# Peptides against a protein of PDB entry 4Z63, part 281

Target 1, 334 residues: chain A of PDB entry 4Z63
Amino acid sequence: LCLGMNDLTGNIPEDLFHLKRLNLLGIQENRLSGSLSREIRNLSSLVRLDVSWNLFSGEIPDVFDELPQLKFFLGQTNGFIGGIPKSLANSPSLNLLNLRNNSLSGRLMLNCTAMIALNSLDLGTNRFNGRLPENLPDCKRLKNVNLARNTFHGQVPESFKNFESLSYFSLSNSSLANISSALGILQHCKNLTTLVLTLNFHGEALPDDSSLHFEKLKVLVVANCRLTGSMPRWLSSSNELQLLDLSWNRLTGAIPSWIGDFKALFYLDLSNNSFTGEIPKSLTKLESLTSRNISVNEPSPDFPFFMKRNESARALQYNQIFGFPPTIELGHNN

## One batch from the design tools (peptide; made by RFdiffusion4, then SolubleMPNN)

Design b2_p27_5_s2 (from b2_p27_5, 10 letters changed)
Fold by OpenDDE base, seed 5:
Structure b2_p27_5_s2 (fold): chain B 334 residues (1-334), chain A 27 residues (1-27)
Amino acid sequence: as target 1 above (334 residues)
Amino acid sequence: STSRSYPYGPVIIDFTNSSWISSEDLD
């Protein structure tokens, strides 16, 4: 049943929950309000539930133990409060959980040992507090993680050295400290391709430790951190780099010539720093910008990227990073 | 040095539809 993108109001009719054979319920992008009914437990065949972009409120009902086939739960952009219900946090069937842009609060707790199928987790823009869950690496299939815009004070857990499944990770604007430790830990994530750490580590020094190595790193966004230091030499070994944003920091020194050696680099933002010297000539020879026939077929993350250029503009959604316009921004350096 | 003359703030790239960050929050 797909009723998305309408102007439906009120709550879900109770009789809908008699549909025992229903596999897919999509009621996204409406004006549905009130609490999400506990009676969803009756939809025992449910595989996909999309209630996103509504006006639901209250706590998410703790009935997911009665939904043994549920793989996808999308509830982003609602007014849900409380925590992740225990049955959801222990779901062995769930592959994707998206609860971005709600009012969920408290300590984030997931039973990763039980959540054997969890692949994608988007809990960005909530009110979770405390420390980052140390047991996230126990979610052995967890590939995509967005925890941005929560209040996770402290450092990246040491346990994240073992986060082998992690590929796409955002912790932007989450009150994190110690960038040196964070990078030192996350470099051990062998499958990490996308790392977003914007609006953390305020005023810290960007480490220039040659021992750091991110072999598969394609996207690095560490903007608005007021970071000091220079362009890190360790980054030069990330040969697959496609997007680099270090804008709005306090980085100094010259832009190194090796920045133009990245064959796949198509988006570079180093604006609003304190770089000096000449623009490397190698930037004029970037193959990604000069070649007409670059076909890059790469798997996309489950969650799109968003780009917002100004306060009045809506964020642009990009399902693929290659959807970004080829960009070199070096402005506002002195 | 960084310039505060950027009236609307930086471009935000993330997995989330984040609220705009004012330039006042920066240098």
Scores: peptide ipSAE 0.213, ipTM 0.672, DockQ to the pose 0.050; fails the geometry check
Fold by OpenDDE base, seed 1:
Structure b2_p27_5_s2 (fold): chain B 334 residues (1-334), chain A 27 residues (1-27)
Amino acid sequence: as target 1 above (334 residues)
Amino acid sequence: STSRSYPYGPVIIDFTNSSWISSEDLD
């Protein structure tokens, strides 16, 4: 049953939960309100539940142990409060959990040992507090993780060195500290292609440690951290780099010539720093900008990127990195 | 020195379609 993108109001009719054979329930992008009914437990054949972009409130019901076939739960952009229900945090069937942009709170706890099928987790823009869960790497299939805009203090857990499945990771604006440790740990994530760490590590020095290496890194966004230092030399070894945003920091020195050696780099934002010297001539010869013949096979995350240019602008959704406009932004370096 | 003024604010690139960052985050 798909009723998304309407102007439906009120709550879900209780009689809907008599549909025992229902595999797909999509009621996203409506004005449905109230609590998400506990009676969803009656939809025992449910594989996909999409209640995103509504006005649901209250706690998410703890009934997911009665939904043994549920693979997809999308509840982003609602008013859910409380934590992740225990049954949901222990779901062995769940592949994707998206609860972005809610008011979920407390400590983030997932039983990763039980969540053997989880591959995508979006919990961005919530009110989770405490430390990053050390056991996330135990989710052996977890590839895509957005935990941005939560109140996670401290450092990236050492256990994340073992996060082999991790490919897309955002921890933006989560009050994280110690960028050196974070990068030192995350470099061990051998499948990591996308790393977003914006609005963390306030005032720290961007490490220029030659021992750091991100072999498969395609997207690096570390903006608005007031980071000091210079363009990190270790980044030059990330030959697959496509998007680099180090804007709104306090980086100094020259923009190195190797920045133009990235064959796939099509989006570069170094704006609002303190870079000096001349613009490298190599930037004028970036292959990605001069030739359209570069075919890059890019895996897509299960959740999109968003780009917002200003406060008044609507965020633009991009399912693929190459959806971003080719950009070189070097402004406001004085 | 780094200018913290930007005519249109910073471009936010993330997985999160969240509210615009507060001015205090840019100070």
Scores: peptide ipSAE 0.173, ipTM 0.672, DockQ to the pose 0.052; fails the geometry check
Fold by OpenDDE base, seed 3:
Structure b2_p27_5_s2 (fold): chain B 334 residues (1-334), chain A 27 residues (1-27)
Amino acid sequence: as target 1 above (334 residues)
Amino acid sequence: STSRSYPYGPVIIDFTNSSWISSEDLD
């Protein structure tokens, strides 16, 4: 049953929960309000539940132990409060959980040893506090993780050295500290291709440790951290780099010539820093910008990328990063 | 030095379709 993208109001009719053979319930992008009924438990055949972009409130009902086939739960952009229900945090069937942009609070706790199928987790823009859950690497299939815009504080857990499944990771604006430790840990994530750390590590020095190495890194976004230092030499070894955003920091020194050696780099933003010297001539020879025949083959994440120019601008959705316009931004380096 | 004379502000790239950055957070 798909009723999404309408102007439906009020509560979900209780009789809807009598549909025991229902596999898909999509009621996203409406104006449905009230609590999400615990009677969802009656939808025992449910595989996909999408209640996103509504006006739901209250706590998410703890009924997911009665939904043994549920693979997809999308509840982003609602008014949900409380924590992740225990049954949801222990779901062995769940592949994707999206609860972005709610009012969920407390410590983030997931039983990763039980959540054996979890592949994508979006809990960005909530009110989670405490520390990052150390046991996230125990979710052995977890590839896409967005925990941005929470109040985790502290450092990236040491256990994340073992986060082998991690491919797409955002911790933007989560009050994290110690970028040196974070990068030192995350470099061990063998499958890490996308790393977003914007609005953390305020005033820290960007490490220039030659021992750091991100083999598969394609997207690095560390903007607006007030980071000091220079362009890190270790980044030059990330030969697959496609997108680099280090804008709105306090980086100094010259832009190194090796920045133009990245064959796949098509988006570069170093704006609003304190870089000096000349613009490297090598930037004019970027293959990605000079040749239209470069095909970038990248798996699409479950969660799209968004590009937002400013607070008042509308965010643009990109299912793949190569959808971004080729860009070189070096402005405001004075 | 960083300039606040950015005509369009910083471009935010992330997995979120929300205004989660404030002007107060900008350098």
Scores: peptide ipSAE 0.189, ipTM 0.676, DockQ to the pose 0.050; fails the geometry check
Fold by OpenDDE base, seed 2:
Structure b2_p27_5_s2 (fold): chain B 334 residues (1-334), chain A 27 residues (1-27)
Amino acid sequence: as target 1 above (334 residues)
Amino acid sequence: STSRSYPYGPVIIDFTNSSWISSEDLD
């Protein structure tokens, strides 16, 4: 049953929850309000539940132990409060959980040993606090993780060295500290392709440790951190780099010539730093910008990228990184 | 150098479609 993208108001009719054979319920993008009914527990055959973009409030009901087939729960952009219900945090069937842009709070707790099928987690823009959950790597299939815009404290857990499944990771604007430790840990995530760390590590030094190596890194965004230092030499070994944003920091020194050696680099933002010297000639010869014959087949993350150019502009959605316009931003380096 | 006075603000690239960052967070 799909009723999304309408102007429905009020709450879900209770009789709807008598549909025992219902596999998909989509009521997203409406004006539904009130609490999400506990009676969703009656939908025992449910595989996909989409209640996103509504006006739901209250706590998410703790009934997911009665939904053994549920793979997808989308509840982004609501007014949910409280934590992740225990039954949801222990769901062995759940593949994707999206609760972005709610008012969820407390410590983020997931029983990852139980959540054996979880591959995508979007909890961005909530009110979670405390530390990053150390047991996230126990979610052995967890690939996509957005935890941006929460109030986490401290550092990236040491256990994340074992986060082998991690491919797409955002921790932007989450009050994290110690970028050296974070990068030192995350380099062990051998499948990591996308890393967003914007608005963290305020005033720290970007490490220039030659021992750091991100083999599969394609997207690195570490903007607006007031980072000091220079262009990190370790980044030159990330041969698959496609997008680099280090804008709005306090980086100094020259832009190295190796920045133009990346065959797939098509988006570079180093603006609003203190770089000096000449623009590397190699940037004018980037293969991705000069060749029309480049075809790249990249897997898309479950959650799209968003690009917002200014406060008045709407965010643009991109399903893949190559949807971004080719960009070289080197402005305001003085 | 960075400045909080730049009116255009930074380009935000993330998985999150959220509110604009505060000018106080800008360098």
Scores: peptide ipSAE 0.157, ipTM 0.656, DockQ to the pose 0.051

Design b2_p27_5_s3 (from b2_p27_5, 13 letters changed)
Fold by OpenDDE base, seed 5:
Structure b2_p27_5_s3 (fold): chain B 334 residues (1-334), chain A 27 residues (1-27)
Amino acid sequence: as target 1 above (334 residues)
Amino acid sequence: PVSRSYPYGPVIIDFTGSSWVSSENLD
């Protein structure tokens, strides 16, 4: 049953919960309000529940132990409060959980040993506080993690060295400290391809430790941190780099010539720094910008990338990183 | 010197669709 993208108001009719054989319920992008009914527990065959982009409020009902087939729960952009209910945090069937842009609060707790099927987790833009959950690496299939815009004071947990499944990771604007430790830990994530750390590490030095190595790194976004230092030499070994954003920092020195050696680099933003010297001639020879036939077939991430220029503008959605326009931005360095 | 010509802050690239990342770390 798909009723999304309408102007429906009120709450879900209780009689809907008598549909015991319902596999898909999509009521996203409406004006549905009130609490999400506990009677969802009656939908025992439910595989996908999408209640996103509504006006739901209250706590998420703790009924997910009665939904043994639920793989997808999308509840982003609502008014949910409280924490993740215990039954949801222990769901063995759940593959994707998206609760971005709610008012969820408290310590983030997931029973990762029970959540054996969890692949994607989006909890960005909530009110979670405390430290990052140290047990996230125990979610053995967890690839995509957005925890941006929460208040996770402190450092990246040491346990994240063992986060082998991690591929896409955003911690933007989460009050993180110690970029040296963070990078030192996350370099051990062998499958890490996308790392977004914007609006953290305020005023710290970007480490230039040649021992750092991100083998599979394709996307690195560390913007607006007021970072000091220079272009990090360790980055030159990330041969698969496609997108680099280090804009709005305080980086100095020359832009190194090796920046033009990245065969797949198509988006470079180094704007609003203090770089000096000449623009490397190698940038004019970037294969990704000179060749018209760059077909890199990469699987689409579960969570798309978004580009937003200002608060009032609609975010541009990109299902693939290659959807971004080829860009070299070196402005505002004087 | 670094120019701050963006009225609402930098371009934000992230997994956030509807949310705006604040420019609180801008100089």
Scores: peptide ipSAE 0.183, ipTM 0.648, DockQ to the pose 0.051; fails the geometry check
Fold by OpenDDE base, seed 2:
Structure b2_p27_5_s3 (fold): chain B 334 residues (1-334), chain A 27 residues (1-27)
Amino acid sequence: as target 1 above (334 residues)
Amino acid sequence: PVSRSYPYGPVIIDFTGSSWVSSENLD
């Protein structure tokens, strides 16, 4: 049953929950309000539940133990409060959980040893606090993680060295500290292709440790952190780099010539730093910006990227980073 | 020199789970 993208109001009719054979319920992008009924538990055959972009409020009902086939739960952009229900945090069937842009709070807790199928987690823009869950790497299939715009104080857990499944990770604007430790840990995530750390690590030094190596890094965004230091030498070994944003920091020194050696680099933002010297000539010969035919392996996260100039500007959605306009932004240096 | 007062502000690149583009709630 798909009723998304309408102007439906009120609550879900209770009789709808008598549909025991229903596999898909999509009621997203409406004006449905009130609490999400616990009677969803009656939909025992449910595989996909999409209630996103509504006006739901209250706590998410703790009924997911009665939904043994549920693979997809989409509840982004609602008014949900409280935590993740225990039954949801223990779901062995769930592949994707999206609860972005709600008012969920407390400590983030997931039973990753139970959540054996979880591959995508979007909890961005909530009110979670405390530390990042140390057991997140125990979610052995977890590939896409957005935890941005929460308040996860402290450091990236050491356990994330073992986060082998991690490919797409955002922790932007989450009050994190110790970028040196974070990068030192996350370099061990050998499948990590996309890393967003914007608006963290206030005033720290960007590490220039040659021992750091991100094997498959394609997207690195560490903007607006007031970071000090220079262009990190370790980044030169990330040969698959496609997008680099280090804008709005306090980075100094020259832009190194190796920045033009990246065969797939098509988006570079180093604006609003304190870089000096000459622009490397190699930047004028970036293969991705020339008429040369290059093969680019595009990372494809389950969640789209968005680009927004400022808080008042309209965001632009991109399913793939290759959709971004080819960009070299070096403005507002010196 | 770095300025945090530029009217245009920084470009924000991140993930969203939204099916369409909209503003995030202010926390």
Scores: peptide ipSAE 0.158, ipTM 0.662, DockQ to the pose 0.049; fails the geometry check
Fold by OpenDDE base, seed 4:
Structure b2_p27_5_s3 (fold): chain B 334 residues (1-334), chain A 27 residues (1-27)
Amino acid sequence: as target 1 above (334 residues)
Amino acid sequence: PVSRSYPYGPVIIDFTGSSWVSSENLD
């Protein structure tokens, strides 16, 4: 049953929950309000539940143990409060959980040993606090993780060295500290292709340790951190780099010539730093910008990228990074 | 020097980007 993208108001009719054979319930992008009914427990055949972009409030009902086939739960952009229900945090069937842009709070707790099928987790823009959950790497299939815009004080857990499944990771604007430790840990995530750390590490030094290595890194966004230092030499070994944003920092020195050696680099933003010297001639020879037929091999994350001019601006959604306009931004340096 | 007065602010690239926020949502 798909009723999304309408102007429906009120709550879900109780009789809807008698549809025991229902596999898909999509009521997204409406004006549905009130609590999400506990009676969703009666939808025992449910595979996909999409209640996103509504006005739901209250706590998410703890009934997911009665939904053994549920693979997809989309509840982003609602007014949900409280924590992740225990039954949801223990769901062995769930592949994707999207609860971004709610008012969920408390310590983030997931039973990753039980959540054997979890592939994508979007909990960005909530009110989770405390430390990052150390057991996230125990979610053995967890590939896409957005935890941005929460209040995770401290450092990236040491356990994340073992986060082998991690491919797409955002921790933007989460009050994190110690970028050196974070990068030192995350370099062990051998499948990591996308790393977004914007609005953290306030005023820290960007490490230039040559021992750092991100083999599969395609997207690195570490903007607006007021980071000091220079263009990190370790980044030159990330041969698959496609997008680099280090804008709005306090980086100094020259833009190195190796920046033009990235064959797949099509988006570069180094604006609003203190770089000096000449623009590397190698930038004028970037294959991705000079060739008409560019093959960009990029897996699509389950959660799209967004580009915003500022926090209040409407975001441009990009399902794939190569949807971004080819860009070289070197402005506002000197 | 770093321009802190750039009129439009920084471009933000992330997995978060919803512009629609209810009174109960975070921006």
Scores: peptide ipSAE 0.152, ipTM 0.666, DockQ to the pose 0.050; fails the geometry check
Fold by OpenDDE base, seed 1:
Structure b2_p27_5_s3 (fold): chain B 334 residues (1-334), chain A 27 residues (1-27)
Amino acid sequence: as target 1 above (334 residues)
Amino acid sequence: PVSRSYPYGPVIIDFTGSSWVSSENLD
């Protein structure tokens, strides 16, 4: 049943939950309100539930133990409160959980040993507090993780050294500290391709340890952290780098020539730093910008990227990172 | 002496789950 993208109002009719054979329920992008009925438990054949972009409120019902086939739960952009229900946090069938842009709170707890199929988790822009859950690496298939804009604090857990499945990771604006530790840990995530750490580590020094290495790193965004230091030498070994944003920091020194050696780099933002010297000539030879012959094949993340020019601007959605316009931003350096 | 100015605000790139990088509002 697909009723998305309408102007439906009110609550879901209770009789809908008599549809025992229903595999797909999509009611996204409506004006549905009230609580999400616990009677969804009656939809025992449900594989996909999309209630995103509505006006649902209250707690998410703890009925997911009665939904053994559920693979996809999309509830982003609602008014849900409370925590992740225990049955949902223990779902062995769930592949994707998207509850971004809600009012979920408390400590983030997932039983990763039970959630054996979870590969995508978007809990960004909620009110989760405490520390990052140390057991996330126990979700052995968890690839895509957005935890940005929560009230986390502290450091990246040491256990994340074992986060082998992690590929796309955002921790933006979560009051994290100790960038040296964070990078030292996350470098062990051998599949990590996208790392977003914007608005953390305020005023810390960007580490320049040559021992740091991110083999598969394609996207690094560490903007608006007021980071000190220089362009990190360890980054030069990330040969697959496509997008680098270190804007709005306090980085100094010269922009190194190796910045132009990245074959796939098409987006570079170093603006609003304190870089000095000359613009490297190598930037004028970036193959990604000078040649149409470069095809970058990358897997698409489950969650699109957004670019927002400023606080008042509308965010632009990009389903693929290569969808970003080729950019070199070096403004406001002195 | 270095003088920093921020006339335009930052460009923010992130996943959709960040309210400051989307048109979505957290209630």
Scores: peptide ipSAE 0.166, ipTM 0.674, DockQ to the pose 0.058

